# Designs tried in a protein design run: peptides against a protein of PDB entry 3KDP. Part 15

Target 1, 230 residues: chain A of PDB entry 3KDP
Amino acid sequence: PFLIFIIANIPLPLGTVTILCIDLGTDMVPAISLAYEQAESDIMKRQPRNPKTDKLVNEQLISMAYGQIGMIQALGGFFTYFVILAENGFLPIHLLGLRVNWDDRWINDVEDSYGQQWTYEQRKIVEFTCHTPFFVTIVVVQWADLVICKTRRNSVFQQGMKNKILIFGLFEETALAAFLSYCPGMGVALRMYPLKPTWWFCAFPYSLLIFVYDEVRKLIIRRRPGGWVE

## One batch from the design tools (peptide; made by RFdiffusion4, then SolubleMPNN)

Design b1_p9_5_s2 (from b1_p9_5, 4 letters changed)
Fold by OpenDDE base, seed 1:
Structure b1_p9_5_s2 (fold): chain B 230 residues (1-230), chain A 9 residues (1-9)
Amino acid sequence: as target 1 above (230 residues)
Amino acid sequence: SLVELALAE
């Protein structure tokens, strides 16, 4: 998102404060919860990792986590961002290169895709209105990420949802997201304006996509050990 | 976070 913000010169899709809320707020408890996950049923049937040759974090894991899953997360966030701005009169094509004029406090007549003029204050309200749904989109996608991280090879349906700490983490991150989104004063304090409840559902297709993608990946690994998808 | 790296991309 930050690279796209720089390269495409679009209005800021995700604020620094919202990023901090993800890293320090919504991700901590879920990440800790993975330490309490039960071992996969086949773990004792696998060969021990060679500590000299086998990395804990291999290139395949990095590619899956950052390259594939991370890209789907970013796409989910940007989808929410573009939908909100389009609903407010700014079509995606019109946003390209708009940042310079968007962020200029002295320009109070920035036109949207329909010729409506927007003051600086109005533009900033719309921008900050995007930050909260983007944040919530990330939290909803993180549900899928956390669930798929329960196992490396087995299906989540085989592993089950027995980790009570993980379940608590999912509720905690959701409750925190709701608190940050709807608590009075968050618009002033964190530049996070309240979102319509419908925006929570905007991320669901992407969350489902991540889940299905990983389950299919794991299925392929189980059927074809040593494949390029491992 | 994986999200930050995705966001950096």
Scores: peptide ipSAE 0.037, ipTM 0.662, DockQ to the pose 0.028
Fold by OpenDDE base, seed 5:
Structure b1_p9_5_s2 (fold): chain B 230 residues (1-230), chain A 9 residues (1-9)
Amino acid sequence: as target 1 above (230 residues)
Amino acid sequence: SLVELALAE
């Protein structure tokens, strides 16, 4: 989000506070929960890792986690951002280069895509209105990320949802996201304005996409071991 | 985290 903010000069899609809430809030318990995941059923049938050549975290894992899954997460967040701004009169093409005037408090006549003028205060309200749904979108996508991380090779349906700590983590991160989104005073304290309940559903297609993508990847690995996707 | 990198974009 911040890179696109710099490169495209768009209004800030995700605030520092929301980033901190993800890194220190919603991701902590889920990440810890993975330490309690049961071993995959085929673990004893796999050849041992060569400690001299094979890393626990290899380039393929980094590429999958950051390069593929991370990009789908970002797309989900930006989709929500662009939809909210479009509903408020700012089409995506109009946002390019708009940051300079958007962030200038002395300009109170910034025009939207329909010729409506926006004061600085109005612009900041809609900007901060984007931050909370972006945050919630990340949390919803994280559900899929956490679930796919339960296994390396087996399907989640083979592994099951027996890890009670992971289930607790999913509820905890969701409850925290709801608390930060709807608790009175969060707009003033954290610049996290309340979101319409409908915005929670905007992330669902992307969460499903991540889940399906990883399950298909794992299926390919099971059918064609030693492939480039492993 | 994976999320941090996605959020950095």
Scores: peptide ipSAE 0.032, ipTM 0.726, DockQ to the pose 0.030; fails the geometry check
Fold by OpenDDE base, seed 4:
Structure b1_p9_5_s2 (fold): chain B 230 residues (1-230), chain A 9 residues (1-9)
Amino acid sequence: as target 1 above (230 residues)
Amino acid sequence: SLVELALAE
């Protein structure tokens, strides 16, 4: 999100505080919970990893995590961002290069896509209104990401949802997201304005996409061992 | 990760 913010010069999609809340807040307990995940059913049937040649984090894992899943997450967040801004009169094409004027407190007549003028205060309200749904979108997508991280090869349906700590983590991150989104004063403290409950559903297609994508990937790996997707 | 989010943003 920040790279696109810089490259496209769009209004800030996600605040630094919200990023910190994701990385240190909502993602911490879920990440720790993976340490308690049950081993895959076939783990003892696999050859031991050669610690000299086989890295824990290999190029394929990096590509999957950052190149594929991370991109879907980013797309989900940006989709939410663009929808919110479009609903407030700023179409995606109009946002390109708008950051300079958007962030200028002395410009109080920034026009939206429909010729409506926006004061600096109004623009910042809309911007901070985007941050919370973007954050929530990431959390919702993280549900799928966490669930798919339970296994390397087995389907989640094979592995099951037996890790109680992971389940707790999912509830915790959701509760934290709700707290940060709806607790009074968060708009002032964190620049996270309350979101309509409907925005929680905006990320669901992307969460489902991640889940289905990974399940299909794992299915291919199971059916075609040694394939390029492994 | 924070870095991932920072890069993804």
Scores: peptide ipSAE 0.030, ipTM 0.723, DockQ to the pose 0.029; fails the geometry check
Fold by OpenDDE base, seed 2:
Structure b1_p9_5_s2 (fold): chain B 230 residues (1-230), chain A 9 residues (1-9)
Amino acid sequence: as target 1 above (230 residues)
Amino acid sequence: SLVELALAE
């Protein structure tokens, strides 16, 4: 997203403070909870890892985590961002290269896709209105990401939801997201304006997509051990 | 984080 922000010169989709809230706030407890996950039921049936050739973090894991799942997460966030801006008169194509004029406080007549002029203050309200839904979108997608990280090969349905700390983490990150989104003063403190409750549902298709994608991946691994999908 | 990298992309 930040690369797209730089390359496409679009208005800032997610603030730096909001990113810190994701990394330090919503991700910490969930990440720690994975340390308490039970071993997969078939782990002892597998051959021991060769410590000389087999890395704990391999290219397939990096590709899955950063390349595949990460891209779906980013797409979910940007989808929310583009929908909000489009509802406010800024179509995606019009946002390309707009950042320079968008961030200039002395330009008070930036036109949207429909010829409406926007003052600097109005533009910043719309920008900060995007930050909170983008953040919430990431949290909703993280639900699926955390759940799929419970296992490498087994289905989540085979593993079950027995890790109480992980369940607590899901509730904690959701409660924190609600707190950051709706607590008075967050607009000033974090540049996170309150969002309509309907925006919580915008990410659900992407969360479901991640979950289904990973379950299908794991199914393929179980059916074809040693494949490129592992 | 994976999210940060996804957001960086």
Scores: peptide ipSAE 0.030, ipTM 0.678, DockQ to the pose 0.029; fails the geometry check

Design b1_p9_5_s3 (from b1_p9_5, 4 letters changed)
Fold by OpenDDE base, seed 4:
Structure b1_p9_5_s3 (fold): chain B 230 residues (1-230), chain A 9 residues (1-9)
Amino acid sequence: as target 1 above (230 residues)
Amino acid sequence: SLVEKALAE
């Protein structure tokens, strides 16, 4: 989110402190939990890896864990961000390059996509209104991402939800999200305004989509080993 | 790192 904020010069979609809360609060426990995930049903049936040629963590796993998951999360967050801003009169195209004027406290006539003028205060309210849903969207997407990352090949239905630490992590991050979203003072402290309950569902279609996509991907891998989908 | 990932988002 921060890189896109800089590159696209859009209003800040997610505060840096909130990002730190994601990294240190919501991601740590789940990430640790993955280390305790039960092996896939076929892993222990494979021949021992060659320590000289086979890396403990292959490039694809690294890419998935550190690259693709982050991108999926960002896409989910930005989806919510753009929806909220669009509902407030700022279409995505209009947001490009708007940051400079958006963040200027002396400009009180920033126009939205419909010609409505917004004061600095109004803009900041809308901006901070985006932070909480963005964060919650990340958490909701993380549910799916963590679940799909339990295995590389097996479906969740095959692997099951046996990792108690992962399950705990999912509840922990959800509880943290609820705390940050609804605890008094979070708007001032973290620039996260209270979340309307309806926004929790904004990411669900996206989360479901990536879940289904990954399950289909894994199904194809299981049926056609060595395919391009792997 | 997790920090790098966060910054990349």
Scores: peptide ipSAE 0.015, ipTM 0.437, DockQ to the pose 0.027; fails the geometry check
Fold by OpenDDE base, seed 5:
Structure b1_p9_5_s3 (fold): chain B 230 residues (1-230), chain A 9 residues (1-9)
Amino acid sequence: as target 1 above (230 residues)
Amino acid sequence: SLVEKALAE
């Protein structure tokens, strides 16, 4: 999001406080929960790895996780961002290059895609209104990310949801997201304005996409061991 | 992390 903010010169899609809430708040308990995940049921059926050639962590798996899954997460967040701004009169094409005028407090007549003029205060309210939904979108997508990280090869349906700490992590991150989104005073304290409940659903297609993508990947690995998808 | 990568875009 920050790179696109710089390159495209769009209004800031995600605030620094929101980033801190993700890094220190919503991701912490889920990450710890993975340490308590049960071994895959087929671990004893696998051939031993060659310690000279086979790494414990496959570089291709890392590339896929940090590349493809990360891109899907970002796409989900930006989708929510663009939808909110479009509903407020700013179409995606109009946002390109708008940052300079958007962030100038002395310009109070920035026009939207429909010729409506926006004051600096109005623009900042809309901008900060995007931060909370972007945050919530990341949390909803993280549900899928956390679940797919339970296994490398087996389906989640084969592994099951036996890790109570992981389940607790999912509830904790969701509860924190709800607290930050709806607690009175968060707009003043954290620049996180209240979120309409409908925006929680905007991330669901992307969460499902990540889940399906990884399950298909794992299915291919099970059917074709040693392929480039592993 | 995956989240950090997503946030960097």
Scores: peptide ipSAE 0.018, ipTM 0.540, DockQ to the pose 0.029; fails the geometry check
Fold by OpenDDE base, seed 2:
Structure b1_p9_5_s3 (fold): chain B 230 residues (1-230), chain A 9 residues (1-9)
Amino acid sequence: as target 1 above (230 residues)
Amino acid sequence: SLVEKALAE
């Protein structure tokens, strides 16, 4: 998202403080929870590890997780961002190169895609209106990410939700998202304006997509052990 | 994290 922000010169989709809240608030507790995840049911059935092949498998798994899943997460966030801006009159194509004029407080006649002029204050309201749902989108997508990280090969349905710490992490992450989204003063402190409850559902298709994608990946791994997907 | 990479991208 930050690279797209720089390259496309679009209005800031997610504030720095919000990013820090994601990193510190929504990633740390889940990461700790994963350390307590139960072993896969098939681990004890595996042959002794080959150090050379297992390193490659781990690198591939990391690459797929951080590359492909991360890309889907970013797409989910940007989708929410573009939907909000489009609903406010700014189509995606119109946002390209707009940042310079958008961030200039002396320009009070920035036109949207329909010729409506926007003051600096109005633009900042809509920008900060994007920050909260972008954050919430990341949290909702992380629900799927945390669930899929339980196993490398087994389906979530096979492994089950036995890790109470993971469940607690999901709850804590959700509670934090609700707190940051609805607590008075967050708009001033974090540039996160209150979120309409309906925007929580905007991320669900992407969360589901990640879940389905990983389940399909794991299914392929189970059917073709030692394949490039592992 | 996956999120950090997604946000960096």
Scores: peptide ipSAE 0.020, ipTM 0.486, DockQ to the pose 0.029; fails the geometry check
Fold by OpenDDE base, seed 1:
Structure b1_p9_5_s3 (fold): chain B 230 residues (1-230), chain A 9 residues (1-9)
Amino acid sequence: as target 1 above (230 residues)
Amino acid sequence: SLVEKALAE
């Protein structure tokens, strides 16, 4: 998101405060929860890895995690961002290069895609209205990420949801997202304006996509060990 | 993290 913000010169899609809330709030408990995940059902039947040759995290896993899944997460966030701005009169194509005028406090007649003029204050309201849904989108996508990280090979349906700490982490990050989204004063304190409950569902297709993608990947790995998708 | 990577895009 930050790279696109710089390159495309669009209004800021995700504020620094929301980034901090993700890093310090929503990711901590889920990350810790993975340390308590039960081993895969067949782990004791596998030969021990060779510590000299076998990487703990192979390049393929890194590529999938930081490349493919990360890209889907970013797309989910940006989708939410563009939908909100489009609903407020700013079509995606109109946002390109708009940042300079958008952030100029002295320009109070920035036109949207329909010729409506927006004051600086109005623009900042809609910008901050994007921050919270973007944040929530990341949280919803993280549900899928956390669940798929439970196993490397086994399906989530095979491994199950036995880690109570992981389940607690999912509720904690969701509760935090709800708190930041709906608690009075968050708009002033954190520039996170309240979002409509419907925005929680905007990320669901992307969360489902990640989940299905990983389940299919793991299915292929189980059927074809040593394949290119491992 | 995956989120950090996504946020950097």
Scores: peptide ipSAE 0.011, ipTM 0.429, DockQ to the pose 0.029; fails the geometry check

Design b1_p9_5_s4 (from b1_p9_5, 6 letters changed)
Fold by OpenDDE base, seed 2:
Structure b1_p9_5_s4 (fold): chain B 230 residues (1-230), chain A 9 residues (1-9)
Amino acid sequence: as target 1 above (230 residues)
Amino acid sequence: DLVEEMLAA
């Protein structure tokens, strides 16, 4: 998100403090919970990895985690961001290069896509209105990401949801997200203005996409062992 | 304000 903010010179889609809340707040417990995940049912049927040649973190894992899943997460966040700004009169094309004028407190006549002028204060309200839904979008997508990380090969339906710590992690991150989104004073403290409950659903298609994508990937791995997808 | 200044720079 921050890279696109710099490259495209768009209004800030996700605040730095909000990013810290993701990294330190919502991601920690879920990540730890994976250490308590049950072994896949077929783990004992697999040959042990060669510790000299087989890396625990390989190029495929990095590509999957950051290249594929991370890209879908980013797309989900930006989708929410663009929808909110469009509903407030700022179409995506109009946002390109707008950052300089957007962040200038002395410019109080920034025009939207429909010719309406926005004061600095009004613009910042809209910007901070985007931060919370973007954050929530990431959390909702992380639900799917965490669930798919339970297994390497088996379907989630084969593995089941037996890890109570993981389930607790999902509730914890959701509760934290709700707290940060709706607690009084968060707009001042974290620049996270409260969001309409409907914005929680904006990420659901992307969460579903991640889940379906990974299940299909795992299905291919099971049907064609030793393929390039593994 | 500080974050805004840092991002504006």
Scores: peptide ipSAE 0.008, ipTM 0.434, DockQ to the pose 0.031
Fold by OpenDDE base, seed 1:
Structure b1_p9_5_s4 (fold): chain B 230 residues (1-230), chain A 9 residues (1-9)
Amino acid sequence: as target 1 above (230 residues)
Amino acid sequence: DLVEEMLAA
């Protein structure tokens, strides 16, 4: 998000506070929950990892985590961001290069895509209105990400949802996201303005996409071991 | 303010 903010000079899509809430809040318990996941059903049929040659975190895993899943997650967040700004009169093309004028508190006549003038305060309200939905979008996408991380090869349907700590983690991150989105004073304290409940559903297609993508990937791995998709 | 500080750095 920050890279696109710099390169495209768009209004800030995700605040630093929201990033901290993800890294320290919503991601902690879910990540820890994976330590309690049951072994895959075929683990005893697999060759042991060679600790000298087989990296714990290999390039393929990094490519999946950051290159594929991470990019889909980012696209989901940016989609939410662009939709909110478009609903407020700022089309995506108009946002390019707008940051300098957007962040200048002395410019109170920044025009949207329809010629409406926006004061600095109005612009900051809509910006901070984007931060919360972006954050919630990440949390909703993280549901799928956490679930797909249960296994490397087996389908989630084969593995099942028996890890109660993981289920608790999903509940906890959702409850925290709801708390940060709807608790009075969060707009002042965290610059996270209240979220319309409908925005929770904006991320669902991306969450489903991640889930389906990974299940298809795992299916290919099971059918063609040693392929480039692994 | 934090963003401005980060951008100024």
Scores: peptide ipSAE 0.008, ipTM 0.485, DockQ to the pose 0.026
Fold by OpenDDE base, seed 5:
Structure b1_p9_5_s4 (fold): chain B 230 residues (1-230), chain A 9 residues (1-9)
Amino acid sequence: as target 1 above (230 residues)
Amino acid sequence: DLVEEMLAA
């Protein structure tokens, strides 16, 4: 998010505090829960990896985590960001290069796409209104991310949802997201303004996309072992 | 202090 903020000079889509809430808040319990996941049913039928050539962290894993899933996750967040700003009068094209004037507290007549003027305070309210839904979007997408991480090859439907710690993690991250979004004073303390409940649904298509994408990938691996997608 | 600076930005 910060890279696009710099390159496109758009209003800040995700604040530092919200990033910390993701990294230190919502992701910890889910990440720990993966250590308790049961082995896949076919693990004993697989050949052992070659310790000289096969790294634990390989290019395919990095590509999957950061290049594929990470990009879909980012797209989900930015989609929510652009929708909120568009509903408040700022179309995506108008946001390009707007950051300089947006962040200037002495400019109180920044125009939106419809010619409405916005004060600095009004702009910051809208900006911080974007941070919470962006955060929640990441959490909703992380549901799919966590579930697909249960297995390397088998479908989630083959593996099942037997890991009680993982299930607890899903509830914990969701409860934390709701707490940070709706607890009184969070707007002042964390610059996380409350969001309309409808914003929780904005990420669902992306969460579904990640899930379907990974299930298709795993299906291809099962049907064509040794392919480049493994 | 760091959090306050981040919130002020």
Scores: peptide ipSAE 0.009, ipTM 0.516, DockQ to the pose 0.037
Fold by OpenDDE base, seed 3:
Structure b1_p9_5_s4 (fold): chain B 230 residues (1-230), chain A 9 residues (1-9)
Amino acid sequence: as target 1 above (230 residues)
Amino acid sequence: DLVEEMLAA
């Protein structure tokens, strides 16, 4: 989000505070829960990793985490961002290069795609209105991301959902997201304005996409061991 | 306005 903010010079799609809430709040318990995940059924059939030659974090893992799953996650967030801004009169093409004028407190006549003028205060309300749905979108996508991280090769349906700490993590991150979205004063304290409940569903297609994509990937790996997909 | 709807929810 921040890279696109810089490159495209668009209004800030995800606030710094919301990023901190993701990194330190919603992701922490789920990440810790993975340490308690049951080993895959075939783990004893694999040769032990050679610590000198086999990297714990290899290029394939980086490609999956950042190149594939991370991109789908970012697309989900940006989709929500662009929808909200479009519904408020700012079409995606109009946002390109708008950041400089958007963030200027002394410009109170920034025009939207329909020629309506927006004051600085009005623009910031819209921006902060985007932060909460973007945040929630990330959390919903993280549900799928966490679930697919349970295994490297086996399907989630083969592994099951026996990790109680992981299940707790899913509820915790969801409860935290709801708290930050709906608790009175969060708009002032965290620049996270209240969220219409319907926005929770905007991320579901992306969460499903990640889940299906990874299950298909794992299926291919199981059917064709040693392939380029692994 | 979408903003008003979101704030009212």
Scores: peptide ipSAE 0.008, ipTM 0.401, DockQ to the pose 0.301

